# Peptides against a protein of PDB entry 4Y8H, part 103

Target 1, 196 residues: chain A of PDB entry 4Y8H
Amino acid sequence: TSIMAVTFKDGVILGADSRTTTGAYIANRVTDKLTRVHDKIWCCRSGSAADTQAIADIVQYHLELYTSQYGTPSTETAASVFKELCYENKDNLTAGIIVAGYDDKNKGEVYTIPLGGSVHKLPYAIAGSGSTFIYGYCDKNFRENMSKEETVDFIKHSLSQAIKWDGSSGGVIRMVVLTAAGVERLIFYPDEYEQL

## One batch from the design tools (peptide; made by RFdiffusion4, then SolubleMPNN)

Design b2_p27_6_s1 (from b2_p27_6, 13 letters changed)
Fold by OpenDDE base, seed 2:
Structure b2_p27_6_s1 (fold): chain B 196 residues (1-196), chain A 27 residues (1-27)
Amino acid sequence: as target 1 above (196 residues)
Amino acid sequence: MMEEIRKENEELAAKSAALAAAGEEVL
């Protein structure tokens, strides 16, 4: 897996490859690693497919309940729910989560929750087995307050490099753009990103 | 802090590989 979320001028973009692994088998299929937990709060998933899906389902339920009682939750609230679940169950979970969301007050935000269940608010986050290969690239190329197009390109190039070196990453690159204008889904195929 | 996150992500990748080897689907 190669996943990332990047804040930019108008919001936040999540990106992911689509490959899954079971034993020695690598599935080069479209897999949903970008999961909606609220209208403009999404997450990137890494680790156990079952564990991360269960966590996301629970968070989605909590946020629906929250919305009915208090209105739209903040991204920080969502990250807090993720953190509680991941930290309290860290001995029984194999999960890494990047939470990203947009609201008018806080704009785009990214929270990363690695294996230990800590939570870190960052301008951008990378995770998954492919992230090992692109820490240097991302550090050199990330800029705050990029345009949508610059951010899409940054994510596309980053994930392309991760996929190039990580056998557990591949397939299509999916992105979700969260802004005041709404939610936009993007997809890039191997023929497009392998040329970068 | 970033070094700690990187280290945990690498540990997660290793644990995920072990789960996959045991037949579980991993991302």
Scores: peptide ipSAE 0.726, ipTM 0.958, DockQ to the pose 0.872; fails the geometry check
Fold by OpenDDE base, seed 3:
Structure b2_p27_6_s1 (fold): chain B 196 residues (1-196), chain A 27 residues (1-27)
Amino acid sequence: as target 1 above (196 residues)
Amino acid sequence: MMEEIRKENEELAAKSAALAAAGEEVL
């Protein structure tokens, strides 16, 4: 897996590859690692498919309940729910989560929750087995307050490099753009990003 | 990015590989 979320001028963009692994087989089956937990709060998933799906489902439920009682939750609130689940169950979970969301007050925000269940608010985050190969690239090329197009290119190039070196990453690159204007889904195919 | 996060991401990758070898689907 190669996943990332990047804040930019108008909001936040999540990105992920689509490869899954089971046993000795690598499947380029189109699996969506970008999961909605609220209208403009999404997460990137890495680790156990079952564990991360269960976590995301529970969070989605809690945020729906929260909304009915208190109104739209902040991204920070969503991250806190993820953190509580991941930290309290860390001995029984194989999960890494990046939470990203947009609201008018806080704009785009990113919270990363690695294996240990800590939570870190960052301007951008990368995770998954492919992230090992792109820490240097991302550090060098990330800039705050990029345009949408610059951010899409940054994510595309970053994930392309991760996929190039990580056998557990591949398939299509999916992105979700969260802004005041709404939610936009993007997809990029190997024929395009392999040439970068 | 924080060194702690990088280390945990690498640990997660290793644990995920073990789960996959045991027949579980991993991302």
Scores: peptide ipSAE 0.726, ipTM 0.959, DockQ to the pose 0.829; fails the geometry check
Fold by OpenDDE base, seed 4:
Structure b2_p27_6_s1 (fold): chain B 196 residues (1-196), chain A 27 residues (1-27)
Amino acid sequence: as target 1 above (196 residues)
Amino acid sequence: MMEEIRKENEELAAKSAALAAAGEEVL
């Protein structure tokens, strides 16, 4: 897996590859590593498919309940719910989560929750087995307040590099763009990103 | 901080590989 979320001028973009692994079997199907937990709060998932799906389902439920009672939750609130679940159950979970969201007050925000269940607010986050190969690239190329197009290109190039070196990453690159204008889904195929 | 996150991500990758080897689906 190669996943990332990047804040930019107008909001936040999440990105992911689509490869899954089970034993010796590698699948390049369009996998849902980018998961909605609220209208403009999404997460990137790495680790156990079952564990991360369960966590996301629980968070989605909590945020739906929150919304019905108090209105739209902040991204920080969502990250807190993820953190509590991941930390409290860390001995029984194989999960890494990046939470990303947009609201008018806070704009785009990213919170990363690695294996230990800590939470870190960052301008961008990378995770998954492919992230090992792109820490340097991302550090050199990330800029705050990029345009949408610059951010899409940054994510596409980053994930392309991760996929190039990580045998557990591949397939399509999916992105979700969260802004005041709404939610936009993007997809890029190997024939395009392999040339980068 | 970034080093800590990196190390945990690498640990997660290793654990995920073990789960995959045991027949579970991993991302």
Scores: peptide ipSAE 0.729, ipTM 0.960, DockQ to the pose 0.871; fails the geometry check
Fold by OpenDDE base, seed 5:
Structure b2_p27_6_s1 (fold): chain B 196 residues (1-196), chain A 27 residues (1-27)
Amino acid sequence: as target 1 above (196 residues)
Amino acid sequence: MMEEIRKENEELAAKSAALAAAGEEVL
């Protein structure tokens, strides 16, 4: 897996490859590593498919309850729910989560929750087995307050490099753009990103 | 990127590979 979330001028963009692995079998199937937990709060998933799906389902449920009682939750609130689940169950989970969301007050925000269940608010985050190959590239090329197009290109180039070196990453690159205008889904195919 | 996060991400990758080898689906 190669996943990332990047804050930019107008909000936040999540990106992911589409490869899954079971034993020696590699599948480029439609696995939603970019998972909705609220209208404009999404997450990137890495690790056990079962563990991360269970976490996302529980968070989605909690945020639905929250909404019915208190109104739309902040991205920080969502990250707190993820953190509680991941930290309290860390001995029984194989999960890494990036939480990203948009609201009019806080704009785009990113919270990364690695294996140990700590939570870190960052301007951008990368994770998955492919991330080890692109820490240097991302640090060199990330800029705050990029345009949508600049951010899409940054994510596309970053994930392309991760996929190039990580055998557990591949398939299509999916993105979710969260802004005041709404939610936009993007897809990029190997013939395009392999040439970068 | 924080060194602590990088190390935990690498640990997660290794644990995920072990789960895959045991027949579980991993991302």
Scores: peptide ipSAE 0.728, ipTM 0.959, DockQ to the pose 0.847; fails the geometry check

Design b2_p27_6_s2 (from b2_p27_6, 12 letters changed)
Fold by OpenDDE base, seed 3:
Structure b2_p27_6_s2 (fold): chain B 196 residues (1-196), chain A 27 residues (1-27)
Amino acid sequence: as target 1 above (196 residues)
Amino acid sequence: MKEEIREENKELAAKSRELAAAGEEVL
């Protein structure tokens, strides 16, 4: 897996590869590593498909309940729910989560929750087995307040490099763009990103 | 990116490979 979320001028973009692994079999499944937990709050998933799906389902439920009582939750609130679940169950979970969301007050925000269940607010985050290959690239090329197009290109190039070196990453690159204008889904195929 | 996060991501990747080898689906 190669996943990332990047804050930019107008919001946040999440990105992921589509490869899944089961035993010795590697599949480019339509497994959505980008999972919606609220209208403009999404997560990137790494680790156990079952564990991360269960966590996301629970968070989605909590955020629906929250919305019914208090209105739209902040990204920080969502990250707190994820953190609580991941930290409290860390001994029984194989999960890494990046939470990303947009609201008018806080704009785009990213929170990463690695295996230990800690939470870190960052301008961008990368995770998955492919992330090890792109820390240097991302640190060198990330800039604050990029345009949408610059951010899409940054994510595309980053994930392309991760996929190139990580056998557990591949398939299509999916992105979700969260802004004041709404939610936009993007997809990039190997023929496009392998040339980067 | 914090070194602690990098280390945990590396550990997660290793655990995920073990789960996959045991027949579980991993991302």
Scores: peptide ipSAE 0.746, ipTM 0.968, DockQ to the pose 0.830; fails the geometry check
Fold by OpenDDE base, seed 5:
Structure b2_p27_6_s2 (fold): chain B 196 residues (1-196), chain A 27 residues (1-27)
Amino acid sequence: as target 1 above (196 residues)
Amino acid sequence: MKEEIREENKELAAKSRELAAAGEEVL
């Protein structure tokens, strides 16, 4: 897996590869590692498919309840729910989560919740087995307040590099763009990103 | 990114490979 979320001028973009692994089987599926937990709050998932799906389902439920009582939750609230689940169950979970969301008050925000269940608010986060190969690239090329196009390009190049080196990453690159204007889903195929 | 995050991501990758080898689907 190679996943990332990047804050930018107008919001946040999540990105992921689509490869899944089971035993010796590597599938370039259209598996969505980008999971909606609220209208403009999404997460990137790495680790156990079952564990991360269960966590996301529980968070989605909590955010639905929250919305019914208090209105739209903040990204921080969502990250807090993820953190509680991941930290309290860390001995029984194989999960890494990046939470990203947009609201009019806080704009785009990114929270990363690695294996230990800690939570870190960052301008951008990368995770998954592919992240190992792109820390240097991302650090060199990330800029705050990029345009949408610059951010899409940054994510595309970053994930392309991760996929080149990580046998557990591949398939399509998916992105979700969260802004005041709404939610946009993007997809990029190997024929494009392998040439970068 | 913080070194602690990098190390935890590395550990997660290793654990994920173990789960996959045991027949679980991993991302």
Scores: peptide ipSAE 0.746, ipTM 0.968, DockQ to the pose 0.831; fails the geometry check
Fold by OpenDDE base, seed 2:
Structure b2_p27_6_s2 (fold): chain B 196 residues (1-196), chain A 27 residues (1-27)
Amino acid sequence: as target 1 above (196 residues)
Amino acid sequence: MKEEIREENKELAAKSRELAAAGEEVL
């Protein structure tokens, strides 16, 4: 897996590869590691497919309940719910989550919740087995307040590099763009990103 | 990025490979 979320001028973009692994089987299928937990709050998932889906389902439920009582939750609230689940159940979970969301008050925000269940608010986050190969690239090339296009390119190049070196990453690159304007889904195929 | 996050991501990747080897679907 190679996943990332990047804050930018107008919001946040999540990105992921689509490869899934089970034993010796590697699927370059259209597996979506970008999961909606609220209209403009999404997460990137790494680790156990079952564990991370269960966590996301619980968070989605809590955020729906929250919305019915208090209105739209903040990204921080969502990250707190994720953290509580991941930390309190860390002995029985194999999960790494990047939470990303947009609201008018806080704009784009990213919270990373690695295996131990800690929570870190960052301008951008990378995770998954592919992240090992792109820390240097991302550190060198990330800038705050990029345009949408610059951010898409940054994510596309970053994930392309991760996929190039990580046998557990591949398939399509999916992105979700969260801004005041709404939610946009992007997809990039190997024939495009392998040339970068 | 914090070294602790990088190390935890590396650990998660290793643990995920173990789960996959045991037949579980991993991302």
Scores: peptide ipSAE 0.741, ipTM 0.967, DockQ to the pose 0.856; fails the geometry check
Fold by OpenDDE base, seed 4:
Structure b2_p27_6_s2 (fold): chain B 196 residues (1-196), chain A 27 residues (1-27)
Amino acid sequence: as target 1 above (196 residues)
Amino acid sequence: MKEEIREENKELAAKSRELAAAGEEVL
């Protein structure tokens, strides 16, 4: 897996590869590693498919209940729910989560929750087995308040490099753009990103 | 990226490979 979320001028973009692994078989299963937990709050998942799906399902349910009682939750609230679940169950979970969301008050926000269940608010986050290959690239090339196009390119190049070196990453690159304008899904195919 | 996060991501990757080898689906 190679996943990332990047804040930019107008919001946040999540990105992921689509490869899943089961035993010796690499399934280019269209597994959506980008999972919606609220209208403009999404997560990137890494690790156990089952564990991360369970966590996301629970969070989605909590946020639905929250919405019915109190209105739209903040990204921080969502990250807090993820954090509690991941931290409290860390001994029984193989999960890494990046939470990203947009609201008018806070704009785009990213929270990363690595294996230990800690939570870190960051301008961008990367995770998955492919992330090990792109820390240097991302640190060098990330800038705050990029345009949408610059951010898409940054994510595309970053994930392309991760996929190039990580056998557990590949397939299509999916992105979700969260802004005041709404939610936009993007997809990039190997023929495009392998040439970068 | 904080060193702590990088190390935990590395550990997660290793654990994920172990799960995959055991027949579980991993991302």
Scores: peptide ipSAE 0.743, ipTM 0.967, DockQ to the pose 0.839; fails the geometry check

Design b2_p27_6_s3 (from b2_p27_6, 12 letters changed)
Fold by OpenDDE base, seed 3:
Structure b2_p27_6_s3 (fold): chain B 196 residues (1-196), chain A 27 residues (1-27)
Amino acid sequence: as target 1 above (196 residues)
Amino acid sequence: SMEELRKENEELAAKSAELAAAGEEVL
């Protein structure tokens, strides 16, 4: 897996590859590594497919309850719910989560929650087995307040490099753009990103 | 620290690979 979320001038973009692995079997298919937990709060999932799906389902439920009582939750609230679940169950989970969301007050925000269940608010986050290959690239190329197009290109190039080096990453690159204008889904195929 | 975060992400990747080898689907 190669996943990332990047804040930019108008919001946040999440990106992911689509490869799944079971033993020696590798599947290149559209996989929901980018998972909605609220209209403009999404997460990137890494680790156990079952564990991360269960966590996301629980968070989605909690945020629905929250919405019914208090209105639209902040990204920080969502990250807090993820953190509580991941931290309290860390001994029984194999999960890494990047939480990303947009609201008018806080704009785009990214929170990363690694295996131990800590939470880190960052301008951008990368995770998954492919992330180890692109920390240097991302550190050098990330800029704050990029345009949508610049951010899409940054994510596309980053994930392309991760996929190039990580045998557990591949397939399509999926993105979700969260802004005041709404939610936009993007997809990029190997023939495009392998040439970068 | 960022270094510790990166190390923990690598640990997750290794653990995920072990689960996959045991027949569990991993991302």
Scores: peptide ipSAE 0.709, ipTM 0.958, DockQ to the pose 0.871; fails the geometry check
Fold by OpenDDE base, seed 5:
Structure b2_p27_6_s3 (fold): chain B 196 residues (1-196), chain A 27 residues (1-27)
Amino acid sequence: as target 1 above (196 residues)
Amino acid sequence: SMEELRKENEELAAKSAELAAAGEEVL
């Protein structure tokens, strides 16, 4: 897996590859590594497919309940629910989660929750087995307040490099753009990103 | 720290590979 979320001028963009692995079997199928937990709060998933799906389902339920009682939750609230689940169950989970969301008050925000269940608010986050290969690239090329187009290109190039070196990453690159204007889904195929 | 975060990500990758070898689907 190669996943990332990047804050930018107008909000936040999540990106992911689509490869899954079971034993020696590798599949480049449409896998929901980018998962909606609220209208403009999404997450990137790494680790156990079952564990991360269970966590996301529980969070989605909690945020629906929250919305019915209190209105739209903040990204920080969503991250706190993820943290509670991941930290309290860390001995029985193999999960890494990046939470990203947009609201008019806080704009785009990113929270990363690694295996131990800690939470870190960052301008951008990378995770998954492919992230090991792109720390240097991301550190060099990330800038605050990029345009949408610059951010899409940054994510595309970053994930392309991760996929190039990580055998557990591949398939299509999917992105979700969260802004005041709404939610936009993007997809990029190997024939395009392999040429970068 | 960022170094600790990177180490945890690497640990997650290793554990995920073990689960995959045991027949569980991993991302």
Scores: peptide ipSAE 0.707, ipTM 0.957, DockQ to the pose 0.863; fails the geometry check
Fold by OpenDDE base, seed 4:
Structure b2_p27_6_s3 (fold): chain B 196 residues (1-196), chain A 27 residues (1-27)
Amino acid sequence: as target 1 above (196 residues)
Amino acid sequence: SMEELRKENEELAAKSAELAAAGEEVL
């Protein structure tokens, strides 16, 4: 897996490859590693498919309940719910989560929750087995307050490089753009990103 | 720290590989 979330001028973009692995079998299917937990709060998932799906489902439920009582939750609130679940169950979970969201007050925010269940607010986050290959690239090329187009290109190039080196990453690159304007889903196929 | 975060990500990758080898689906 190669996943990332990047804050930019108008909000935040999440990106992911689509490859899954079971034993020696590698699938390049369109896998949902970008998961909605609220209208403009999404997460990137890494690790156990089952564990991360369960976590996301629980968070989605909590945020729906929150919304019914108090209105739209902040991204920080969502990250806190993820953290509590991941930290309290860390001995029984194989999960890494990047939480990303947009609201008018806080704009785009990114929180990363690694295996141990800590939470880190960052301007951008990368995770998954492919992330190890692109720390240097991302550090050199990330800029704050990029345009949408610049951010899409940054993510596309980053994930392309991760996929190039990580045998556990591949398939399509999917993105979710969260802004005041709404939610936009993007997809890029190997014939395009392999040329980068 | 960022170094600790990166180490945990690497640990997650290793654990995920173990799960995959055991027949579980991993991302």
Scores: peptide ipSAE 0.704, ipTM 0.956, DockQ to the pose 0.876; fails the geometry check
Fold by OpenDDE base, seed 2:
Structure b2_p27_6_s3 (fold): chain B 196 residues (1-196), chain A 27 residues (1-27)
Amino acid sequence: as target 1 above (196 residues)
Amino acid sequence: SMEELRKENEELAAKSAELAAAGEEVL
């Protein structure tokens, strides 16, 4: 897996490859590693497919309850729910989560929750087995307050490099753009990103 | 630190590979 979330001028963009792995079997699929937990709060999933899906389902439920009682939750609130689940169950979970969301007050925010269940608020985050290959690239090329197009290109190039070197990453590159204007899904196929 | 975070990500990748080897689907 190669996943990332990047804050930019108008919000935040999540990106992921679509490959899944079981044993020696590697599948190029259109797997949804970008999971909605609220209208403009999404997450990137790494690790156990079952564990991360269960966590996301629980968070989605909590945020639905929260919304019914208090209105739209903040991204920080969502990250806190993820953190609680991941930390309290860390001995029984193999999960890494990047939480990203947009709201009018806080704009785009990214929280990364690694295996140990800690939470880190960052301007951008990368994770998954492919991330180890692109730390240098991302550190060099990330800039704050990029345009949508610059951010899409940054994510596309980053994930393309991760996929190139990580056998556990591949398939399509999916993105979710979260802004005041709404939610936008993007998809890029190998024929496009392999040329970068 | 960022170094610790990156190390945890690598550990997650290793554990995920172990789960996959045991027949579990991993991302």
Scores: peptide ipSAE 0.701, ipTM 0.956, DockQ to the pose 0.879; fails the geometry check

Design b2_p27_6_s4 (from b2_p27_6, 13 letters changed)
Fold by OpenDDE base, seed 5:
Structure b2_p27_6_s4 (fold): chain B 196 residues (1-196), chain A 27 residues (1-27)
Amino acid sequence: as target 1 above (196 residues)
Amino acid sequence: MMEEIRRENEELAAKSRELAAAGEEVL
């Protein structure tokens, strides 16, 4: 897996590869590692498919309940729910989560929740087995307040580099763009990103 | 990124490979 979320001038973009692994089987499926937990709050998942799906389902439920009572939750609230689940169950979970969301007050936000269940608010986050290959690249090329197009390009190049080196990453690159204008889903195929 | 996050991401990757080898689907 190679996943990331990047804040930019108008919001946040999540990105992920689509490869899944079970034993010796590697599938370049259109597997959704970008999971909606609220209209403009999404997460990137790494680790156990079952564990991360269960966590996301529980968070989605909590945020639906929250919305019915209090209105739209903040990204921080969502990250807090993820953190509670991941930290309290860390001995029984193999999960890494990046939470990203947009609201008019806080704009785009990113929270990373690695294996230990800590939570870190960052301008951008990377995770998954492919992330180890792109820390240097991302640090060199990330800029605050990029345009949408610059951010898409940054994510595309970053994930492309991760996929080149990580055998557990591949398939399509998916992105979700969260802004005041709404939610946009993007997809990029190997024929495009392998040439970068 | 923080070194702690990097180390935990690498640990997660290792654990995920173990789960995959045991027949679980991993991302």
Scores: peptide ipSAE 0.732, ipTM 0.960, DockQ to the pose 0.848; fails the geometry check
Fold by OpenDDE base, seed 3:
Structure b2_p27_6_s4 (fold): chain B 196 residues (1-196), chain A 27 residues (1-27)
Amino acid sequence: as target 1 above (196 residues)
Amino acid sequence: MMEEIRRENEELAAKSRELAAAGEEVL
């Protein structure tokens, strides 16, 4: 897996590859590593498909309940729910989560929750087995307050490099753009990103 | 902070490979 979320001038973009692994079998499956937990709060998933799906389902439920009582939750609130679940169950979970969301008050925000269940608010985050190959690239090329197009290109190039070196990453690159204007889904195919 | 995140991501990748070898689906 190669996943990332990047804040930019108008919000946040999440990105992921689509490869899944079971035993020796590698599939470019339509597995959604980008999972909606609220209208403009999404997560990137890494690790056990079952564990991360269970966590996301629980968070989605909590945020629905929250919304019914208090209105739209903040991204920080969502990250807190993820943190509690991941930290409290860290001995029984194989999960890494990046939480990203947009609201008018806080704009785009990113929280990374690695295996140990800690939470870190960052301007951007990368995770998955492919992330090891792109820390240097991302540190060199990330800029704050990029345009949408610049951010899409940054993510596309970053994930392309991760996929190039990580045998557990591949398939299509999916992105979700969260802004005041709404939610936009993007997809990039190997013929496009392998040439970068 | 970033070094710890990196180490945990690498550990997660290793554990994920073990789960996959045991027949579980991993991302």
Scores: peptide ipSAE 0.732, ipTM 0.959, DockQ to the pose 0.870; fails the geometry check
Fold by OpenDDE base, seed 2:
Structure b2_p27_6_s4 (fold): chain B 196 residues (1-196), chain A 27 residues (1-27)
Amino acid sequence: as target 1 above (196 residues)
Amino acid sequence: MMEEIRRENEELAAKSRELAAAGEEVL
C-alpha cells in the first residue's frame, strides 16, 4: 500500500494505490483504500483490510450519530474517534489510518494514526509499505498552500515513485479532493503515472 | 515525531506481510 493525504490552499487531497495482497496473490484491482466516514471526512487505510474496514465502519456510525445530535463533526473529532479505537484495540489490530477532512473553519486537515494508535496532526502524511521509498521525495517537494493542480501532481509523482519500488503497491492511483466546492474523485492509470 | 511515525509505518508493513502470508487480505 501507498497512501497519503496533503493539505493545500483550498483543502485536502487523499491519494492511494489500489493493490491488495492475500498470500502470494497481488491484485491490481480497484480497491477502496480511500474510505468515506463523513461527507467531507475521509481516511486512507493501511494494514488488515478487515480491521481497517471495521474501524472505518464504526467511525462512520459515530459520526452519523454525532451529526444527528450536534451537527457536522470536525476532522479533529473524527481523528479522535479513530485514535480511540486504534489505541484501545492496538493489541488486536493491524491498522494504520490517515484521516483527512475539510470544513469551513479549519480548512483542510490531516491526522495520521500509525500502528501504535497515536495521533499526529500534520500538513501532509504518507503511510503504507510504499511510503518507505518516498520520505525523501515528499520532504523535498512538499510545499504549503499549493494549488489543487500542484497538489495532484505532487501526490501523483509521490505515489508513482512508491509504486515503482514497492511490490505491494500498484494498480490505479485514486484521489479524493475535499474543498468548499465539494468532493471530487480522480483516477490515474498506470499508462499515465508510470511515465512520470 | 517523524522518526517515530516512520518506524511504526515500517512495523505495520511487516505485520501486514505476515497477515497476508497467513491468508488475510491486506492493503
Scores: peptide ipSAE 0.726, ipTM 0.958, DockQ to the pose 0.885; fails the geometry check
Fold by OpenDDE base, seed 4:
Structure b2_p27_6_s4 (fold): chain B 196 residues (1-196), chain A 27 residues (1-27)
Amino acid sequence: as target 1 above (196 residues)
Amino acid sequence: MMEEIRRENEELAAKSRELAAAGEEVL
């Protein structure tokens, strides 16, 4: 897996590869590693498919209840719910989560919740087995307040490099753009990103 | 902070490979 979320001028973009692994089989199964937990709050998932799905389902339910009672939750609230679940169950979970969301007050925000269940608010986050190969690239090339296009290119290049070196990453690159304008889904195929 | 995150991501990757080898689906 190679996943990332990047804040930019107008919001936040989440990105992921689509490869899943089970035993000796690498399936380019179009698994959505970008999971909606609220209208403009999404997460990137890495680790156990079952564990991360369970966490995301619980969070989605909590945020639905929250919305019904109190209105739209903040990204921080969502990250707090993820954090509690991941931290409380850290001994029995193989999960890494990046939470990203947009609201008019806070704009785009990213929270990373690695294996230990800590939470870190960052301008951008990378995770998954492919992230190992792109820490240097991302650190060198990330800039705050990029345009949408610059951010898409940054994510595309970053994930392309991760996929190139990580056998557990591949398939299509998916992105979700969260802004005041709404939610936009993007997809990029190997024929495009392998040439970067 | 970044070093901690990196370390935990690497640990997660290792654990994920173990789960995959055991027949579980991993991302």
Scores: peptide ipSAE 0.730, ipTM 0.959, DockQ to the pose 0.888; fails the geometry check

